# Peptides against a protein of PDB entry 7PB4: the designs that were tried, part 155

Target 1, 105 residues: chain A of PDB entry 7PB4
Amino acid sequence: KMLNIKEYKEKLLSTLGEFLEDHFPLPDRSVKKKKKNIQESSVNLITLHEMLEILINRLFDVPHDPYVKISDSFWPPYVELLLRNGIALRHPEDPTRIRLEAFHQ
Target 2, 218 residues: chain B of PDB entry 7PB4
Amino acid sequence: DALQMAVGYFEKGPIKASQNKDKTLEKHLKTVENVAWKNGLASEEIDILLNIALSGKFGNAVNTRILKCMIPATVISEDSVVKAVSWLCVGKCSGSTKVLFYRWLVAMFDFIDRKEQINLLYGFFFASLQDDALCPYVCHLLYLLTKKENVKPFRVRKLLDLQAKMGMQPHLQALLSLYKFFAPALISVSLPVRKKIYFKNSENLWKTALLAVKQRNR

## One batch from the design tools (peptide; made by RFdiffusion4, then SolubleMPNN)

Design b2_p12_4_s1 (from b2_p12_4, 5 letters changed)
Fold by OpenDDE base, seed 5:
Structure b2_p12_4_s1 (fold): chain B 105 residues (1-105), chain C 218 residues (1-218), chain A 12 residues (1-12)
Amino acid sequence: as target 1 above (105 residues)
Amino acid sequence: as target 2 above (218 residues)
Amino acid sequence: FDVLRFAAEERK
């Protein structure tokens, strides 16, 4: 049973990864570091695939607290995409935390 | 320069100790407004001020006024637009600010220096069609951005579902007609032959200013 | 070409 869940998870992540890369690629933030003082912290943004992987892993590893804190590596459009499509939910008391929504089949 | 001082004020934020904060803010805001409407703003000034307007650093009234004066002297940087779209998703701006931004984006579309990165945001714009307040403007934006590669079966289904829900809206019909043009096999539905495509607010707030910008850059 | 033509026809 556990092996099937892991394989299913990997297959799901792989299938979603290709789809998400094609449809929701990260903008190339090759903003040439022109020296102007806006500390746009060169925060390395993670892919939508990596975000989903983090959310899925948290759900499996810590099912009683499946929430992930939104970091600076989380591109805001991705967060909004997940929330708007019902893929993720914000914590009711802490809007900086999100969880994967269980797709009840 | 008075403009540089004004931009610097908005960038650094209000000094906590000044009793005359509102008067100083209004002075700098009027300076930006005056220069923007007369001459337009440099790409760097737009980059700074656009981010400020969408970051939630100031109140909605101030943000709205800043956004209304985001008129280019020459071009708008694509990077500024990408950053702006990111700020829209953070939820620190009002719904009215989001609407105004999409109106601005459509109005200023031809002044954006590049479109490659904006085209990568196609999926995000498409997802925003679900917002009834944004839908007319997003349809217009998508009409400007749509390429053949963007016309996919799932997007066609979503547009048809949206049409079923909202009725035959002119902005949806315009986008569907473009989709049918690129991929006629995906759209079996007969679309009414419209002689003219009408998007809501085709006459934008910036009409006069944009004419002046085009005249200066000829 | 076709997109430009389509856009030109719609602006008429």
Scores: peptide ipSAE 0.022, ipTM 0.765, DockQ to the pose 0.018; fails the geometry check
Fold by OpenDDE base, seed 2:
Structure b2_p12_4_s1 (fold): chain B 105 residues (1-105), chain C 218 residues (1-218), chain A 12 residues (1-12)
Amino acid sequence: as target 1 above (105 residues)
Amino acid sequence: as target 2 above (218 residues)
Amino acid sequence: FDVLRFAAEERK
């Protein structure tokens, strides 16, 4: 049963990867090095695929607390996309934490 | 410069010690409004103020007023729009602010310097069609953005599902007609031949200002 | 679910 879940996970991630890259790419951060001191924190945004991978891994690794803390690497449109489509849910008491919903059914 | 001081106030936030916080806020807000409606704002000023309006730093009334005066002197930076969309997704702005933003985005669409990055956001805008309050304005935005490459079977299915749910909405019909133009094989449904595409007139709030901007940049 | 379902359906 566990092997089938890992294989299913990998197949799901691989299948989604291309679709997500094509239809939900990250915006090109024009690193305009213009000198003005607005520390745009050069936080590297992760892909939607990587975000899903993190959520899936957390669900499998820590099933009793499957929530992931939203970091600065989480692009807000991706978080919103996951939440709006019912793919992820916010923690009821901590809106900074989200879990994968689709795999709990 | 009074405008620079006003923008700086919104950027840094209210100094805790000011007894006249509301009067100071109103003064700076009026300064921004006056300059924006008279001359328009520089792209850098719009960049700062859009982020402030959508970040939830101030109350909804203030955010609404800031957003209403996001009138360009010349152009709006595409990067400002991308950042603004990010802020909309953080969930710190009201539903009314989101609607106003999409109305603004449609109204100001021609003044955005580039469209390459905005086109990459197509999928995110499309996902917002399910919001009944946003749907009319998002359809209009998508109508402006849609290329043949964006017309996919899954999106056609979603639009048809939305039509089944919401009925034959003029804005949805306009978008479907464009989809059928690009990919007639994907849309077997007979669309009514509409002579005029009717979107909600999102520009009404800025009509006079936009005319003035076009006159200054001729 | 719908986006993921659609992604899975477009690859079939």
Scores: peptide ipSAE 0.027, ipTM 0.813, DockQ to the pose 0.029
Fold by OpenDDE base, seed 3:
Structure b2_p12_4_s1 (fold): chain B 105 residues (1-105), chain C 218 residues (1-218), chain A 12 residues (1-12)
Amino acid sequence: as target 1 above (105 residues)
Amino acid sequence: as target 2 above (218 residues)
Amino acid sequence: FDVLRFAAEERK
């Protein structure tokens, strides 16, 4: 049963990968304007696919604490997209943590 | 320059030690408002102030006033808009601020220097159609952004479902008509031939200011 | 769910 769920999730992720890349790509932040003082934290944003992969892996690896801390690599529009569509939920006590919603509940 | 001092104040935030924080805030806010409405703001000033207005650094009243005076002297940087959309998603701004932002974005659309990165945000804007308060303005924005490549079967279905739920809204019909123009095979439903497309608040808060900007840049 | 469902439907 767990293997089938994992395989199903992997297949789902793979199927979603192209769709997410086509319809929800990262903005090209390449305009390194040379202005001196703003520490543009060159935080490498991860793709929505990578974000989902992290959430899925956390759910499987640590099922008793399936929450992932939102890092600076998490593009806020992606976080909002996941939350608005019920794909992810915020931790009730820590809004900086999110988990994947169990699709079968 | 008084404007630079005002922008610097908002960027650095309120100095803890000032007994007259509110008076100082009001002074700088009025300075920004006066310059913005008279001359417009430079792209760099809009970049700073727009992010401040959406970051939740100040109260909703201040953020609203800042956002209302985001009038360009010449152009708005696309990067500023992308960053602004990111701030909207952080959830530190009010629903009213989100509505105002989309109104602003529609009003200022022609003054944005480039559209390539904004077009990449199409899916995120489309996802905001489910918000009843945002829907009219998002439809208008999508009407301005939509290319043939954006017209997909799943988006058509979502728009039709939304129309079924909300009724035939003028803003939804406008967007659907554009979708039908790009992909007639995806929309079998007969849409009323409208001679004029009407969006909510076609007369925006910035009409006079934008006319002045267009006249100065001619 | 809707986005996932849509992605699955566009591949058909």
Scores: peptide ipSAE 0.027, ipTM 0.813, DockQ to the pose 0.028
Fold by OpenDDE base, seed 4:
Structure b2_p12_4_s1 (fold): chain B 105 residues (1-105), chain C 218 residues (1-218), chain A 12 residues (1-12)
Amino acid sequence: as target 1 above (105 residues)
Amino acid sequence: as target 2 above (218 residues)
Amino acid sequence: FDVLRFAAEERK
């Protein structure tokens, strides 16, 4: 049973990868290194694929607390996309945490 | 310069110790408004002020006034628009601010220096069609952005589904007509041949200001 | 679901 879940997960992620890259790519942050002291936190944004992978992994690894904390690596448009499409849900008491919804229905 | 002081005030935020916070805020806001409507703002000033207006640093009334005066002297940086879209998704701005932003984006579209990164946001804009308040303005934006490569069967289906729910809205028909132009095989429905495409609020809040900017840059 | 479903349908 666990092997089938891993294989299904990998197949799902691989199938989604190309679609997500084509239709929802990350914007090219021209890191113009202009030295202005705003610590533009050089936080590398993760892809939508990686974000989904994190959410899926959390659901399988910690099913009793399937919520992931939104980090600075989470591009806000991706978070909004997942929430609006019902793919993810915010924690009812902590808006900084989200979980995957698709497998709970 | 008075404008630089005003922009600096908004960037740094209100000094907690000032007894006359509201008067100081109003003074700087009026300075920005006066310069923007008279001469337009530099791309750097728009970058700073646009981010401030969408970050939720100030109240909705202030943010609305800032957005209304985001009038370029010459160009708007594409990077400013990408950052702005990111702020819209953080959820710190009101629904009315989001509507105003999309109206602004459509009005200022020709003044944006590049479109490559904005085109990458096509999917995000398309997803915003589900918001009834945004839908008319998003359709107009998508009409300006749509290329043949963006016209996919799933997007056609979504537009037809929206039309079924909302009725034959002029803005949806305009976008569907463009989709049919690029991919006639994907749209079997007969669309009325409209000689003139009309989007809601074609008379934008900035019409007079933009005419003045175009006259100065000729 | 819709985006995931659409992604699955476009690969067919």
Scores: peptide ipSAE 0.023, ipTM 0.792, DockQ to the pose 0.028

Design b2_p12_4_s2 (from b2_p12_4, 6 letters changed)
Fold by OpenDDE base, seed 1:
Structure b2_p12_4_s2 (fold): chain B 105 residues (1-105), chain C 218 residues (1-218), chain A 12 residues (1-12)
Amino acid sequence: as target 1 above (105 residues)
Amino acid sequence: as target 2 above (218 residues)
Amino acid sequence: FSVLDFAAKAQK
């Protein structure tokens, strides 16, 4: 049973990877290092694929608390995309945490 | 100068100790408005103020006024637009602010220096078609952005589903006609032959200002 | 075709 879930997860992620890269690529942050003091947090944004992988992993690893904390690496458009399409849900008491919805049906 | 002081006020936020916070805010807002409508704003000023307007740092009335005066002197940075779209997704701005932003984006489209990164946001804009308030403006934006590579079977289906739900809207028909041009095999439905493409609010709020910008840059 | 429709098809 666990092997089938892992294989299914890998297949899902692989299939989603190409689709998500083609249709929802990250914008290139022109990190032109202009030196001035604005702490533009050099936080590397993760891909939508990586975000989904984190969410899926959390669901499988910690099914009792399947929520992931939204970090600065989570591009806000991706978070909204997942939420609006019902792929993810926000924690009812902590809007900084999200879980994968699609696997709870 | 007065504009730099005004932009700096919005960037840093109101100093807690000011007894006349509202008067100071109004003064700086009027300064930005006056310069923007008269001369346009520099790309750097638009970058700062556009992000502020969408961040939810100020109230909806202030954000609306800031967005209305996001008039370029020359160009708008694509990076500013990408950041702005990111802020729209944080959910701190009102629905009316989102509508105004898309109207602004369509109106200012030709003044954006590059389109490569904006084109990467195609999927996000397309997803916003489901919002009835945004749909007319998003269709117009997508009409400007759509390339052959963007025309996919699933997007065709979504547009047809939207048409079934909303009826034959002129803005949706315009986008479908463009899709049919790029991929005729994907759209079997007969589209009305319209000689003119009509989008909602062909006369944008910035028409006079944009004419002035174009005249200054000739 | 939301990522969901794709995910839902990938789940079948």
Scores: peptide ipSAE 0.023, ipTM 0.742, DockQ to the pose 0.031; fails the geometry check
Fold by OpenDDE base, seed 5:
Structure b2_p12_4_s2 (fold): chain B 105 residues (1-105), chain C 218 residues (1-218), chain A 12 residues (1-12)
Amino acid sequence: as target 1 above (105 residues)
Amino acid sequence: as target 2 above (218 residues)
Amino acid sequence: FSVLDFAAKAQK
């Protein structure tokens, strides 16, 4: 049973990865314009694939608390994309936490 | 100058100790409005003010007025647009502000210096088609952005589903016609041959200002 | 719209 879940997880992530890389690439932040010290926190944004991987991992690793805290690495449009499409849900009491929706119930 | 002081006020925020906060805000807002409509704003000024308008730092009325005066002197930085899109879904701006932003983005599209990063946001914009208030303006934006590589079977299905839900809307038909042009094999349905493509509010709020910008940069 | 439906609709 556990092996089947891991294989299924890997297959899901691989299938989603190709799709998300093709259709939802990160905006290239690489233009380090050299100008002044506005602490734009150089928080590297993660890909939508990486976001989904984190959410899937949390669901499998901690099924009783499947919520992930939204960090500064989470690009807000991607968070909203997941929420609006019913892929993720916000925690009812903490809007800074999201979980993957269990589609198999 | 007066504009730099006004931009600096919005960037730093209101000084807590000022008894006349509203009068000071209105003074600086009028300064920005006056310069923007007369001469346009520099790319750096637009970068600052556009982020402020979408960040939720100020109230909806102020944000709306700032967005309405985001008129370039010459060009708009693509980076400013990408940063602005990052605020659209944070929930700190009103639905009306989101609509206004998409209207602005369509109106100012030709003044954006580069489009490579905006094109990478295609999937995000496409997902926003599900919002009935945004749909007309998003269709127009997608009509400007769509390349052959963006026309995928799943997007065709989504557009046809939207058509089934909302009927044969002119803006949706325009986008579907473009999709059929790039990938005729993906769209088996007969589309009405429209001689003219019509988008909602083709005459935008900035028509006069944009004509003036084009005249100054000739 | 499951992640799978999103992926499945994306691959079709």
Scores: peptide ipSAE 0.018, ipTM 0.539, DockQ to the pose 0.030
Fold by OpenDDE base, seed 3:
Structure b2_p12_4_s2 (fold): chain B 105 residues (1-105), chain C 218 residues (1-218), chain A 12 residues (1-12)
Amino acid sequence: as target 1 above (105 residues)
Amino acid sequence: as target 2 above (218 residues)
Amino acid sequence: FSVLDFAAKAQK
């Protein structure tokens, strides 16, 4: 049973990886570091694939609290994409936390 | 100058202690509006004000007025648009602001300096087609952005499903016709040959301003 | 319509 879940997870992530790389690439933040002190936190954005991987891993590792805290590395359009498509849900009491929606087949 | 003071006010936000907050806000907003409609705004001013309009820092009425005066003097930075799309997704702006933003983005599309990063947002814009209020404007934006590499079988299926749900909408027909042009094998359905422009230019809030911008940059 | 169904259909 556990092996089948792990294999399914890997297959899911691989299938999503190719799709997400082709259709939802990250915007290049290659804005030249010119002068002004805007503390734009140099936080590296993660890919949508990495975001999904984090959510899936959390669901498997901590099934009783499957919520992930939204960090500055989470690109807001990706968060919105996951929420709008019912792939993720916000925590009812903490809007800064999201979980993977259990696709109950 | 008066414009720099107005932009600085919106950037820093209202000082807590001012009894005349509303009068000061209105004064600065009118300054921005007057300059924007008369001369256009510099790319740096648009970068600041566009982010403010979508950040939820001010009320919807103020954000709407700021967004309506995002008229370039010359160009709009692609980076400003990418940042704006990021804010659009944080959920701090109203549905009406989202609609207005897509209308603005379509209207100002030719004035955006580069399209490489905006093209990377294609999938994000495509996902917004399911919103009935956004769909007409998103179709127009996608019509401007679509390249052959964006035309995939799953996107064709989604557009056909939307057509089945919404009927033969002119904006959806325009996008489907472009998809058929790039990938005729993916769209077996006979699309009606519409000779007329699918998108009504009559709804452009910035028509007069855009003519003035084009005249200044000739 | 899960992203999975979407990805699975996009690979076909």
Scores: peptide ipSAE 0.019, ipTM 0.624, DockQ to the pose 0.028; fails the geometry check
Fold by OpenDDE base, seed 4:
Structure b2_p12_4_s2 (fold): chain B 105 residues (1-105), chain C 218 residues (1-218), chain A 12 residues (1-12)
Amino acid sequence: as target 1 above (105 residues)
Amino acid sequence: as target 2 above (218 residues)
Amino acid sequence: FSVLDFAAKAQK
């Protein structure tokens, strides 16, 4: 049973990786924020693949609290994409937390 | 205000099963249409109504009418556009609504306040080239968005494959010409030098409205 | 081909 979950996770991540590389490439870090506010830390945005990997890992590692806190590395369009597609759900009491939804429902 | 009541109706939905649901809907829709075409809509109103039009909350006829009147008074928020694109992924809108949205996005492109996040959606828009109905408008959008860093070998191959499948379409040629401009080493194929880039602009539903917006904001 | 269709296919 556990082997099947790991294999399923790897297959899911691999299949999503190929799709996401083709359709959702890394946001080109080359958007030189023009010079004005120096202080906005170059928040390293993560890929949609990395975001999904974090969500999947959390679901498997902590099934009783499968929620991930949205960090500044989470690009808002990707968060909205996941939520609106029913891939992720927002925590009912904490809008800063999201979990992976079971894709089978 | 009549507009605020109309926007609030679409946002909250019909409260009670009133026997006159259709008359109330039509009244509010006409209010939005009248204000949008006369004065344009505020960024906040566009944010709400654009989200509603693509959410699938209302029927295709209503969504189409809402999208047709998404005319800004001044600017459109980039966040509104990003949210709208996220609804396209959910598949609750019709194919005709998707086409209308891309036409709207191209028509309103200059009125979007920022483009940094929209530029990050380049890959998503590029994937939509596979839809034959969307392809002409997506090519036009990509023509507006494409930077040198977006011109990658795999995208060149996909565009050439699409041209092989669909033939030498003017909108594909325009995009390929831009790609060749940014990365001539990636495109060995001789492209016909067309002096005029023709995108399907002839049917710009908003031409008169956009002229009026530009005149008011001078 | 939505991310959802892909995710749904990846789960089958």
Scores: peptide ipSAE 0.018, ipTM 0.520, DockQ to the pose 0.053

